Peptides against a protein of PDB entry 6NYY. Designs and how they scored, part 71

Target 1, 212 residues: chain A of PDB entry 6NYY
Amino acid sequence: KHFEQAIERVIGGLEKKTQVLQPEEKKTVAYHEAGHAVAGWYLEHADPLLKVSIIPRGKGLGYAQYLPKEQYLYTKEQLLDRMCMTLGGRVSEEIFFGRITTGAQDDLRKVTQSAYAQIVQFGMNEKVGQISFDLPRQGDMVLEKPYSEATARLIDDEVRILINDAYKRTVALLTEKKADVEKVALLLLEKEVLDKNDMVELLGPRPFAEKS
Target 2, 212 residues: chain A of PDB entry 6NYY as posed
Amino acid sequence: KHFEQAIERVIGGLEKKTQVLQPEEKKTVAYHQAGHAVAGWYLEHADPLLKVSIIPRGKGLGYAQYLPKEQYLYTKEQLLDRMCMTLGGRVSEEIFFGRITTGAQDDLRKVTQSAYAQIVQFGMNEKVGQISFDLPRQGDMVLEKPYSEATARLIDDEVRILINDAYKRTVALLTEKKADVEKVALLLLEKEVLDKNDMVELLGPRPFAEKS

## One batch from the design tools (peptide; made by RFdiffusion4, then SolubleMPNN)

Design b2_p17_2_s4 (from b2_p17_2, 7 letters changed)
Fold by OpenDDE base, seed 2:
Structure b2_p17_2_s4 (fold): chain B 212 residues (1-212), chain A 17 residues (1-17)
Amino acid sequence: as target 1 above (212 residues)
Amino acid sequence: SFLDEVFSQPAVYSPPP
């Protein structure tokens, strides 16, 4: 308990017990986090879910925590599944509410960063080719791009394609698993926190073996 | 790694600024 709380504090900050969400906002958070949880459950290369919470903490209203793998090499397939898992919250909001919120900003940032890295750092796009450029870090001087404006446009187009493909994949998955997303969301609204055992009880065993 | 930095962080549902 103390160790979990310490990790939670590092991840989410202190519980803001004083932050009372409106019922509709709490519902939105529950379905958003359920989307992440279910996407992670049914994607082979997603990390296994450790905990999902709709208790507001620090700067977050909810979170899904996954067991990080000690992995140094990633395939395109693995990165795609991670992107899909990251989009799970936004997709869930679209499926259940027909609208999107600002809550997915961090998710979209991560997906965007991953997509650019795949294309311009890892050479994973056939049209852009086997190139590797450093992405500007936050606070770095905007150095001149080592590529032409035509290449920049191509990169932007291919990033959009990659993200849209991940989005469509996530929509297909969570539409298929819509009932599971709802079950998780409803249970979150009741318990506020779910762990792996709750997910197993609710959805059955994860269909993919946990890579040790 | 960059990827670890991107994905090792929990998915946080952030309130609007």
Scores: peptide ipSAE 0.113, ipTM 0.705, DockQ to the pose 0.801
Fold by OpenDDE base, seed 3:
Structure b2_p17_2_s4 (fold): chain B 212 residues (1-212), chain A 17 residues (1-17)
Amino acid sequence: as target 1 above (212 residues)
Amino acid sequence: SFLDEVFSQPAVYSPPP
């Protein structure tokens, strides 16, 4: 218990003892995090879920923690599943509430960054081709793009297509697993924190062998 | 790596602005 709390403090910051969230907001967070958790559970190349929490910590209202793999090389398929997992929260909000919130901003930023990296750094897009350019870092002077405005437009279009494809894949998955998302969300509202064992009890074993 | 930085971090639900 004390060791788990210490790890939780390191990851999430100080638990705000007083939940400032309104019940409707807490519900939104629960379904959002359930979306991440379930997407990660049923996507082969997603990292395994370690913990999901709707207890506000630091700057977060909730979080899903995954066991990072020490992996140096990523396939296009692995990156897609990671994008889908990252979109799981937004997709869950859409499926269950028919509305979207600002809560997915960090997720969308990550997905956007990943999509651009796949296209312009890793050469993973057939239309753009086998190119590798450095992405401008936040705060770097917009160095002259090493490509034409037409290429810039193509990149932007292909980024949007990639994100939309990941989004559609996530919608299909979480629609199929809608009952599981509901189960996880309801249990989150009860327990506020779930671990891998809670997920196994609720959903059964993860359908993919965890590579140790 | 960039990818590790993007995906190794917990998915955090951001507070409303």
Scores: peptide ipSAE 0.124, ipTM 0.723, DockQ to the pose 0.808
Fold by OpenDDE base, seed 5:
Structure b2_p17_2_s4 (fold): chain B 212 residues (1-212), chain A 17 residues (1-17)
Amino acid sequence: as target 1 above (212 residues)
Amino acid sequence: SFLDEVFSQPAVYSPPP
């Protein structure tokens, strides 16, 4: 209890019990979080879900918490699955509501950062090639880009391609698993918090061997 | 790692600014 509360405080801040979400907003959050949860469940290289919540906390209206793997090396395929999981909320909103919300801003930021890192730090793009540049951190003087404007445009184009591919993959997955997303969302609306055991009961065992 | 920092953080549904 205390440890969970401590983690919850670190992740979400103080429970803003005072934020009464409108029923439609709460529904949107539930389906958004269900999208993350289901995408993470059916993507091999996604981190295992620990907790998903639609209880507003600090900065968030809901969250999905995953157990980070102690992993030092990532393949391109692993990074793609992580991007897809991160897009799961946005994709769920599109599938179920035919609209998108601002709620996915943090997800899109993470996906964008990952895509740029893959292309300009890890050399994972064939068109850009085997290059590695440090991405400017917030607050670093924008030193002159070590590459031409043409290269910058190429990078931007390839980032969009990568993100769009991840998005399409996520759409395909969550469309296939649409009934599972609905089940998770409805259970979230009832319980407000789900754990791994709830997911197993609802969806069956995760189709990937738990890395011990 | 940078990647751990990006992906280890919980997916947070943020209210509109």
Scores: peptide ipSAE 0.129, ipTM 0.734, DockQ to the pose 0.813
Fold by OpenDDE base, seed 4:
Structure b2_p17_2_s4 (fold): chain B 212 residues (1-212), chain A 17 residues (1-17)
Amino acid sequence: as target 1 above (212 residues)
Amino acid sequence: SFLDEVFSQPAVYSPPP
């Protein structure tokens, strides 16, 4: 409890119990977080869900927290599943509401950063090849790109392809598991906070062995 | 690692700007 609360404070900041969401906004957040939770549940290489909440904290309206794995090396497949989990909120909004909101901005930023890193830092794209460039940090003068404009366009195109592939995979998964997303969302609207045990009770045991 | 930093952070639903 104390350790989880400490992590929650570091990650989410203080609960803004005074921030009253409109019922439609709260519903959107619940389905968004349910999308993350269900995607993480049914993706083998996703991190196990620790907690999901629709209680606003700090700058967030809701969050899904996962148990990080002590892992130093990542495969392309593992990174794809993490991207899909990160897209789960946006995909859930599209499936259930037929519209997207600004709420997924941080998720899209993470997915974009991961995709660029895979292509330009880790050499995981066959078209771009075995290259590794440092990505400009926010605030660094975008010095002259160490590659041509043609290579820049290729990188941008391959990033979009990778993200779109992750998006399509997530759409397929959450469409298959649509009833589970709805169950989680409805339970979130009731309890506002769910843990791993709530997910096991609702969905059954996670179909992947927890790597100890 | 960069990846750990990106994915260790909880998925946060951000309010509109």
Scores: peptide ipSAE 0.127, ipTM 0.710, DockQ to the pose 0.831

Design b2_p17_3_s1 (from b2_p17_3, 6 letters changed)
Fold by OpenDDE base, seed 1:
Structure b2_p17_3_s1 (fold): chain B 212 residues (1-212), chain A 17 residues (1-17)
Amino acid sequence: as target 1 above (212 residues)
Amino acid sequence: MEFVELESGLPLDSGVP
């Protein structure tokens, strides 16, 4: 309860009850959020879903909320599944509508940031190697890059490869689970908010035991 | 055009960027 409320405050802000989405936009949001929810449900290392909503909050039109594990160490596999979950909305839009929207901007930002961090901060890429550079924060003067232009190009290429691999993995998953994404999206359009129990009723128990 | 951000529920404070 208290932790869920804290997550809601950090992620969602106050529900804007006043923004009436057009039916087509609401449909897009429902399928987008269903993509996140289903990806998170079927990815072993994704955080457990707490809530998925198509009620606009702050600047967002919908959201999926997850209970993060209290962990400080992340594996490459965990980071990949988190990237796939984050791409779930974009992938769902592509699968169901054959078009992409601006709705995934924040997701793509997060995925991009994670990919760069894995490669240049965590040393998780074999080609770039066991290196760790501080990424310039917003407002830091662009200090001279501590690496060559050739290394910069290599980093950019490996970031694209990592994101594309995560994207392809997400496409494969949500294509396999396409009927489940549809079920979740339709139920979202009806209820506007789903919790873990709604997901269990709709999809069955999550196939991964919650590691206590 | 105000970019409508769909928020993915990844906690910002998860220590993972």
Scores: peptide ipSAE 0.052, ipTM 0.611, DockQ to the pose 0.110
Fold by OpenDDE base, seed 3:
Structure b2_p17_3_s1 (fold): chain B 212 residues (1-212), chain A 17 residues (1-17)
Amino acid sequence: as target 1 above (212 residues)
Amino acid sequence: MEFVELESGLPLDSGVP
């Protein structure tokens, strides 16, 4: 209890008990977080869901907490499923509301960073090839990119392709699981916080064996 | 207007960019 609260304080800040979301915003958050939760539930290589909440913390209106596996090596498939899970909120908003919000900004940042890293750091793109360059760090002088402008354009194009493929995969998944996203969203609106057990009761056991 | 960001709870520091 105290240790979990300490970790939650360090990561999420103090629950701003004072910000009452308007009902429509709370609904948007519930469906957004349900999108993350359901995507993570049905993607084999996504991290297991621990908790999903629509209680605002720090700057966040809601959050999904996952238990990362103790691993040092990530496959391309794992990185793709993580991207899809991260896009789950945005995709849920599109499917249910036909509109997108600013709520996915941090998700899109993470997805963008992951896509660039896969292509320019991990050499995971066949067109760009087996290259590894450091991404510009915040505050480093614009170090001349160690590659041509043609290569820069190729990288940008392949990043967009990778993100779009992850997006389409997420749309397909959450469209198939649309009823499950709605069940999770409605239960979030009722309970505000769901754990793994709530998800099992609602959706059944996760279809992938958690490698303990 | 404090833009309240929806935090997807992926730890920023998961070491995977």
Scores: peptide ipSAE 0.052, ipTM 0.626, DockQ to the pose 0.101
Fold by OpenDDE base, seed 2:
Structure b2_p17_3_s1 (fold): chain B 212 residues (1-212), chain A 17 residues (1-17)
Amino acid sequence: as target 1 above (212 residues)
Amino acid sequence: MEFVELESGLPLDSGVP
């Protein structure tokens, strides 16, 4: 408890008890976080959910905590499922509200970064090929691109394809699991914080064996 | 125990109206 709270404080910051979300915003956050949680629950290569919260913390209005496996090597399939999980919030908003919000900005940034890394750092795209270029970090002056403008266009196109494929996969999943997303969202609105046990009680055991 | 937080939602200080 105290150690977890300390780690939580270090990573996520202090709960901002002072910002009361409007009921409609809180509802949006609940369904957004439920989308992440349910996507992670039903994606084989997603990290196991530890906690999901709609209590504003640090910079976020809500969050989902996952227990990553200690791994140094990631497969293309693992990266795809992680992208889908990251898109779960945006997709949930679309499914339930028929509108999207700015709430997914950080998620989309992460997905975009992952997609570019897969294509230009990890060589995971057949059309672009077995290339590895360093992506400029935020604040680095982009000097010369090590590839042609034609290659740049190809990279951009393949990034969009990869993200769109992940998005469609997430839409299909959360549409199938729509009732589960709603159950999680409603319970979040009641409890504000759910743990793995709450998820098991609500949805049943995760269908994938947790590799201990 | 290292956990990854997916923070979702608007940055509270995003200055985005």
Scores: peptide ipSAE 0.059, ipTM 0.717, DockQ to the pose 0.077
Fold by OpenDDE base, seed 4:
Structure b2_p17_3_s1 (fold): chain B 212 residues (1-212), chain A 17 residues (1-17)
Amino acid sequence: as target 1 above (212 residues)
Amino acid sequence: MEFVELESGLPLDSGVP
C-alpha cells in the first residue's frame, strides 16, 4: 500500500481530484479504459494489468497500468499485441458508442510511433526490408530522407497497413469479448478504480500464465 | 519495477483545438 502509493506519486503525480467529468464523459472514459484492460487481459503478449482507473490523473482522464516484463528484446508479435492493447480504448468507443473521441490521441500517437519504429528502425516489414533509419526527432531539421520518395510512400503505406491490422485484430477481440468490456466498464463506473484481483473476480483468471 | 502507465484520454492541459 504505502510503497504502491509512493510509486504512484512518483510516476503519475497527484490525482487531480479537481476535474469533475460530466457523467457522459465519465462513461466514455470508463468504456475506453475497459477496452484497454480487456484487450490487455486476452492478448498473450500484452503486459499484465495492474490497475485501471477512470480518475483523472496527470494529463489523462483515465489510465491503465501494466507491469512490463523486464526485457530488452521485443518480438514483432509482442509489439503487435502492445499496439492492440493501446488501440483498445479507441476500439471500445467505436463498438459501444459508434463514435470516436479525441480521447485516443495519445494512444494513436504511441501506435503510430511504434509502427514507424517497427518498419523503419527494426526492419520488421518484408516489403520495406532489412533497413534501419533514424526517425527524425521533433525539432531536427528535416534532414534529407536517406531514401527516395517512392520508399517514403512505401513506408507510409506499410505503416498504415500495420496499424489497420492491429486495429482489426483489436476490433475482432473486443467484439468477441464485448460483454466483458461492458462488465469492466460498469464496474469502473461504480468503483472508479479496479485492480488485478477485481479483474480476476469479474473475468476469471487471465488465460495466459504470467511468466514468473 | 518500471510501471508503464498507458495514460488514456484527453490531456487535461489540451486546450480544445
Scores: peptide ipSAE 0.065, ipTM 0.710, DockQ to the pose 0.091

Design b2_p17_3_s2 (from b2_p17_3, 8 letters changed)
Fold by OpenDDE base, seed 2:
Structure b2_p17_3_s2 (fold): chain B 212 residues (1-212), chain A 17 residues (1-17)
Amino acid sequence: as target 1 above (212 residues)
Amino acid sequence: VEYVELESGQPLDSGVP
């Protein structure tokens, strides 16, 4: 408890007890986080869920905590499932509300960064090929691109395709698991915080063996 | 144990309308 709270404080900041969400906004957050949680539950290469919360913390209105594997080498399939999990919140909002919110901005940033990294750093796209370029970090002067404008357009197109494919995969998954997303969202609205055991009670055991 | 937090629902940065 105290150690977990200390780690929680270091990583996520203090719970903003002062930020009272409107009921409809809290509902949106619950379904958003439920989307992440359920996507992570049913994606083989997603990290196992530890905790999901709709209590505002730091800069987030909700969060899902995952236990990353000590892994240095990622496959294309693993990166895709991580992208899908990251899109789970946005997709849940679309499925349940028929609208999207700004709540997925950080998720979309992460997905965008992952997609660009896959294509231009990891050489994981067949059309772009076996290339690796350093992406400008935030604050770095945009040095001259080591590739042509035609290659830049190709990269942009392939990034969009990759993200759209991940999005469609996530839509298919969360549509299939729509009832599970709703169960998680409703329980989040009741308890505000769920752990792995709550998820097991609600959804059954995760269908993928946790690599110990 | 390092956990990854996916923070969702970030408020708009001050200055985004």
Scores: peptide ipSAE 0.095, ipTM 0.720, DockQ to the pose 0.076
Fold by OpenDDE base, seed 4:
Structure b2_p17_3_s2 (fold): chain B 212 residues (1-212), chain A 17 residues (1-17)
Amino acid sequence: as target 1 above (212 residues)
Amino acid sequence: VEYVELESGQPLDSGVP
């Protein structure tokens, strides 16, 4: 408890107790976070959920905390499931509200970065091939791309395909698990914070053995 | 243990367009 709180304080900052969300915004956040939580629960290569909260913290209106596996090597399948988990909030909003919000901006940034890295750094796309380029960092002068404009277009197209595939996979999953997303969202609105045990009580044990 | 936090609902750093 105290150690977890200390780590939590170091990573996420102090909960901004001062931001009162409007009830409708709080509902949106609850379903958004429930989407992340449920996606992570039912994706084999997603990191185990530790905590999900709709209490505003730092810049976030809600958050999901995961325990990453200590690994240095990631497979394409692992990266895809992580992308799907990251899209879970946006997808939940779409499924339940038929509208999207700005709440997924950071999620989309992460997904976009992951997709580009997979295609242009890790060589994980068959059409682009076994290439590795350094992505321009924010603030680096846009050095001339070491590839043709045709290759740039191909990369852009394949990034969109990869993200769309992850999105569709997430839509399929959360549509199948729609009732579970609803249960988690409703419980979040009641408790504001859920842990792994709350998720087990609500959904049953996670279907994937945690590799210890 | 490095926790990965997925923060959702960040206010737009830039004003609402």
Scores: peptide ipSAE 0.090, ipTM 0.718, DockQ to the pose 0.070
Fold by OpenDDE base, seed 1:
Structure b2_p17_3_s2 (fold): chain B 212 residues (1-212), chain A 17 residues (1-17)
Amino acid sequence: as target 1 above (212 residues)
Amino acid sequence: VEYVELESGQPLDSGVP
């Protein structure tokens, strides 16, 4: 409890109890967060879900919180499942509403950053090869790129391919689990906050053993 | 228009972007 609250304060800030979402926006948030929660539940290498909420915090309208493993080394497969989980909100909106919202902006930023890092920092792309260079940080002078314009185009193309593959994987998963996403979204609209136990009651045990 | 960010609560604390 106290440790979870401390993590919640560091990650999400204080709950803005005063922002009443319109019913349609609250519904969109519920399905968005349900998409994250269900994707994380059924992806082997996703971090364990701690909490999912549709109560606005800081600038966010909802959130899914995961317990990060004390892990320093990530595989390409682990990074892909993390990308899929991060896309879960956007994909859920598309599946249920046939439209996308601005709510996924931060998710898409994270996915974009991860995709670039995999290709240009971790050397995880066969076409680009075993290269590693620092991505320009906000405020760094645009130093001359240590690679050609042709390499820049190749990087951009391979980033798009990687993100699209993660997106398609997430669409396939959440389409298969569409009824589970609906159940989670409806329960979120009722309870506003779900924990791991609520998910177990609703969906059954997570199909992946928590590696101790 | 303040874009309301839906925070996906993965702490990037792992140093992996």
Scores: peptide ipSAE 0.064, ipTM 0.585, DockQ to the pose 0.106; fails the geometry check
Fold by OpenDDE base, seed 3:
Structure b2_p17_3_s2 (fold): chain B 212 residues (1-212), chain A 17 residues (1-17)
Amino acid sequence: as target 1 above (212 residues)
Amino acid sequence: VEYVELESGQPLDSGVP
């Protein structure tokens, strides 16, 4: 208990008990986090959900915590499912509210970074080919890209295609599981925090065997 | 305006961007 709280304090900051979200914002957060949780539940290569919360922590209004697998090698399929899970919040907002919020900014940043890394670092795109270049680090002088402007445009196009494919996959999944997203969101509004056991009780066991 | 970011709590610390 005390040690977990200490780790949570280091990672998430102190629960700002002070900022009561307006009911409509709290609802948006609940459906956003439910989108992440349900996407992660039904994607084979997503990390197992540990906890989902709509209690504001630090700069976050809500969060979903996952247990990463101890792995050093990631497949293209694994990276895609991680992208889909990361898009789950944005997609849930679109499905339920017909509008998008700024709440997905960090998610979109992560997805963008992953997509670029897949294409230019891991050589996972057939059109760009088996190339590996370091992405510009923050603060490094714009080192001349080791590739042509035509290649830069190709990379940008293929990144957009990859993200759009992940987005469409997530829309399809959360549309199929719309009732489950609703159940999780409503239970979040009631309990504010759900764990893996709450998810099992609500949705049944995760359909993928957690490789212990 | 402190934009309260919805933290999707995946620690990216797993070395995969």
Scores: peptide ipSAE 0.062, ipTM 0.596, DockQ to the pose 0.097; fails the geometry check

Design b2_p17_3_s3 (from b2_p17_3, 6 letters changed)
Fold by OpenDDE base, seed 4:
Structure b2_p17_3_s3 (fold): chain B 212 residues (1-212), chain A 17 residues (1-17)
Amino acid sequence: as target 1 above (212 residues)
Amino acid sequence: MEFVELKSGLPLDSGVP
């Protein structure tokens, strides 16, 4: 308890108890966070869920906290499942509301950054090939791209393909698990915060053995 | 322990465009 609260204070800042979400916004956040939680639950290479909350904190209206494995090397499959987990909120909104919100902006930024890194830095795309370029940092003058405009277009196309594939995978998963997403969302609306034990009680044990 | 926090929703300081 005290240690978790201390970690929470260090990572997320003080809960801004001051921002009252409208009921419909709170519902949207609950389904969004439920999408992240359920995607992470049923993806093998996703990190274990620690906590999911619809209480506004710092800059977020809701959040899902995961325990990353201590690893320095990531596989393409791990990065894909992380992308799917990150898309879980957007996909949940689409499935349940038939509309998308600005709530996924940070998620889409992370997914976009991951996709570009995989293709341009890690050489994980067969069409682009075994290349590694530094991504322009925010504020670096657009140095002449070390590749042609044709290669730039290829990179952009393959990034979109990768993101779309992750999106489709997430849609398939959360459509299959739609009832579980709803259960989590409804319980979030009641409790505002769920932990791993709440998820186990609601969904059963996570189908993947946590590597000790 | 490095926690990865996926923060969802509008940044509280993001001006709605």
Scores: peptide ipSAE 0.157, ipTM 0.743, DockQ to the pose 0.078
Fold by OpenDDE base, seed 2:
Structure b2_p17_3_s3 (fold): chain B 212 residues (1-212), chain A 17 residues (1-17)
Amino acid sequence: as target 1 above (212 residues)
Amino acid sequence: MEFVELKSGLPLDSGVP
C-alpha cells in the first residue's frame, strides 16, 4: 500500500483531485483506457496489466500500468504487440465513438518513436536493411543525415507501413473484443480504477501464461 | 520494478486552447 502509493506518486504524479472531467470526457477516457487494457490482455507479447485508471494524474487523464518484464532484448513481434497495445486507446475511440481525440498524442508519439527505432536503429526492416543510425534526441541539432534523401523517403514510407499495420492489427483485435472493451469501460466508469483481479473477474484469466 | 505507465490523455497543461 504505502510503497505502491509512493511508486504511483513518483510515476503518475499526485492525483489532481481538482480537475473534474466532464461526463463525456470521462466516458472517452474510460473507453480509451479500456482499449489499452484489453489490447494488452489479448496480445501475447504485451506486458501484463497491473492497473488501469481514469483518475487524472499529473499530465494524464487516465493511465494503464503494466509490469514490464526485465528484458534487455526485444523481438520484432514484442515491439509490434507493444505498438498495438499503445494504439489501443485511439482504436477504442474510433470503434466506439466514430471520432478520434487528442488523447492519443502521447501514444502516437511513442508508436512513432518505436517505429523509427525499429527501422533505423534496430535494422528490423528488410527494405531499409541492416542499418543503425542514432536518432536525434529532442533538442539535438539534426546535423547531417547519414543517409540520402531517397533513403529518408524510404524510411518514412516504411514507418507509415509499420504503424498502419499495427493500427490495423489493433482494429481487428478490439473489434473482435468489442464487448470486452465495453465491459472494461463501463466498470471503469463505476470504479474509476481497476486492477488485474478486476480484469480476471470481468474477462477471465489472461489467455497467455505470465512468464514468471 | 520499473513500471511502464502508459499515460493516456491530454497533458493537462498542454496549453491547447
Scores: peptide ipSAE 0.082, ipTM 0.718, DockQ to the pose 0.077
Fold by OpenDDE base, seed 1:
Structure b2_p17_3_s3 (fold): chain B 212 residues (1-212), chain A 17 residues (1-17)
Amino acid sequence: as target 1 above (212 residues)
Amino acid sequence: MEFVELKSGLPLDSGVP
């Protein structure tokens, strides 16, 4: 309860009861959030879904909320599944509408940040190697890059490869689970908010045991 | 154009960017 409320405040902010989405926008949001929810449901290392909503909050039109595990160490596999879950909204829009929207901007930012961190902070890329550089924070003077222009190009290329691999994995998953994404999206359009129990009723138990 | 952000539920505090 208190932890869920804290997550709700950080992720969702206050519900803007006053923003009536147009039906087509509401549909886009429902399928976007369904993509996140279904990707998170069927990815082993994704965080457990707590809540998915298409009720606008703050600047967001919808959100999927997950219960993070209290862990400080992440594997490359865990980070990949988190990237795939984060891409789930964009991929769902592509699969169902054949078009992409600006709605995935925050997701793409998170995926981009994660990909760069994996390559240049965590040393998780074989071509770039066992290196760790501090990424410039917003407002830090662009200090001279501690690496060559050739290394910069290599980093940029490997970031694109990593994101594209996560994207392709997400496309494969949500294409396989397309009917489940549709079910979740339709139920979201009806209820506006779904919890873990709604997902269990709709999709069956999550195929991964919650590691206690 | 106000970019409407669809917020994915990844906690900012997960220490993972």
Scores: peptide ipSAE 0.090, ipTM 0.627, DockQ to the pose 0.108
Fold by OpenDDE base, seed 3:
Structure b2_p17_3_s3 (fold): chain B 212 residues (1-212), chain A 17 residues (1-17)
Amino acid sequence: as target 1 above (212 residues)
Amino acid sequence: MEFVELKSGLPLDSGVP
């Protein structure tokens, strides 16, 4: 209890008990968070879902909490599934509403950062090759990129390809699981908070054995 | 207008970008 509350305070801030979302915004948040939850449920290398909430906390309207595995090494497949899970909210909004909102800004930032890191830090792209450069830190003077403008364009193109591939994979998954996304969203609108047990009751056990 | 961001609960500091 106290430790979970401390983690929740650090990650989410204090529950702003005072911001009542309009019903349509609350619906958008529920489907957004359901997209994250369902993507994480059916992606093998995604982190296990702990909690999903549509109760506003700090600057967040909703959140999905995952339990990261204690691991130091990440595969390309793991990073892709994490990207897909992170895109799940945006994709859910597109599938159910035919429109996108600003709610995915932080998700897109994370996906963008991950894609660049995979290509320029981890050497995970065959066209760019086995390179590792530090990404510009906030506040570092524009250190001349240690690569040509042609390489910069190649990196930007391959980042876009990687993100688009993750997006398409997420669209395919959440389209297949559309009924499950709706079930989760509707239950979120009723309960406002779901845990792993609620997800098991609703969707059945996660199809991937959690490596304990 | 306080832009209320939807937080995907992936910890920003997960050390994995």
Scores: peptide ipSAE 0.072, ipTM 0.644, DockQ to the pose 0.100

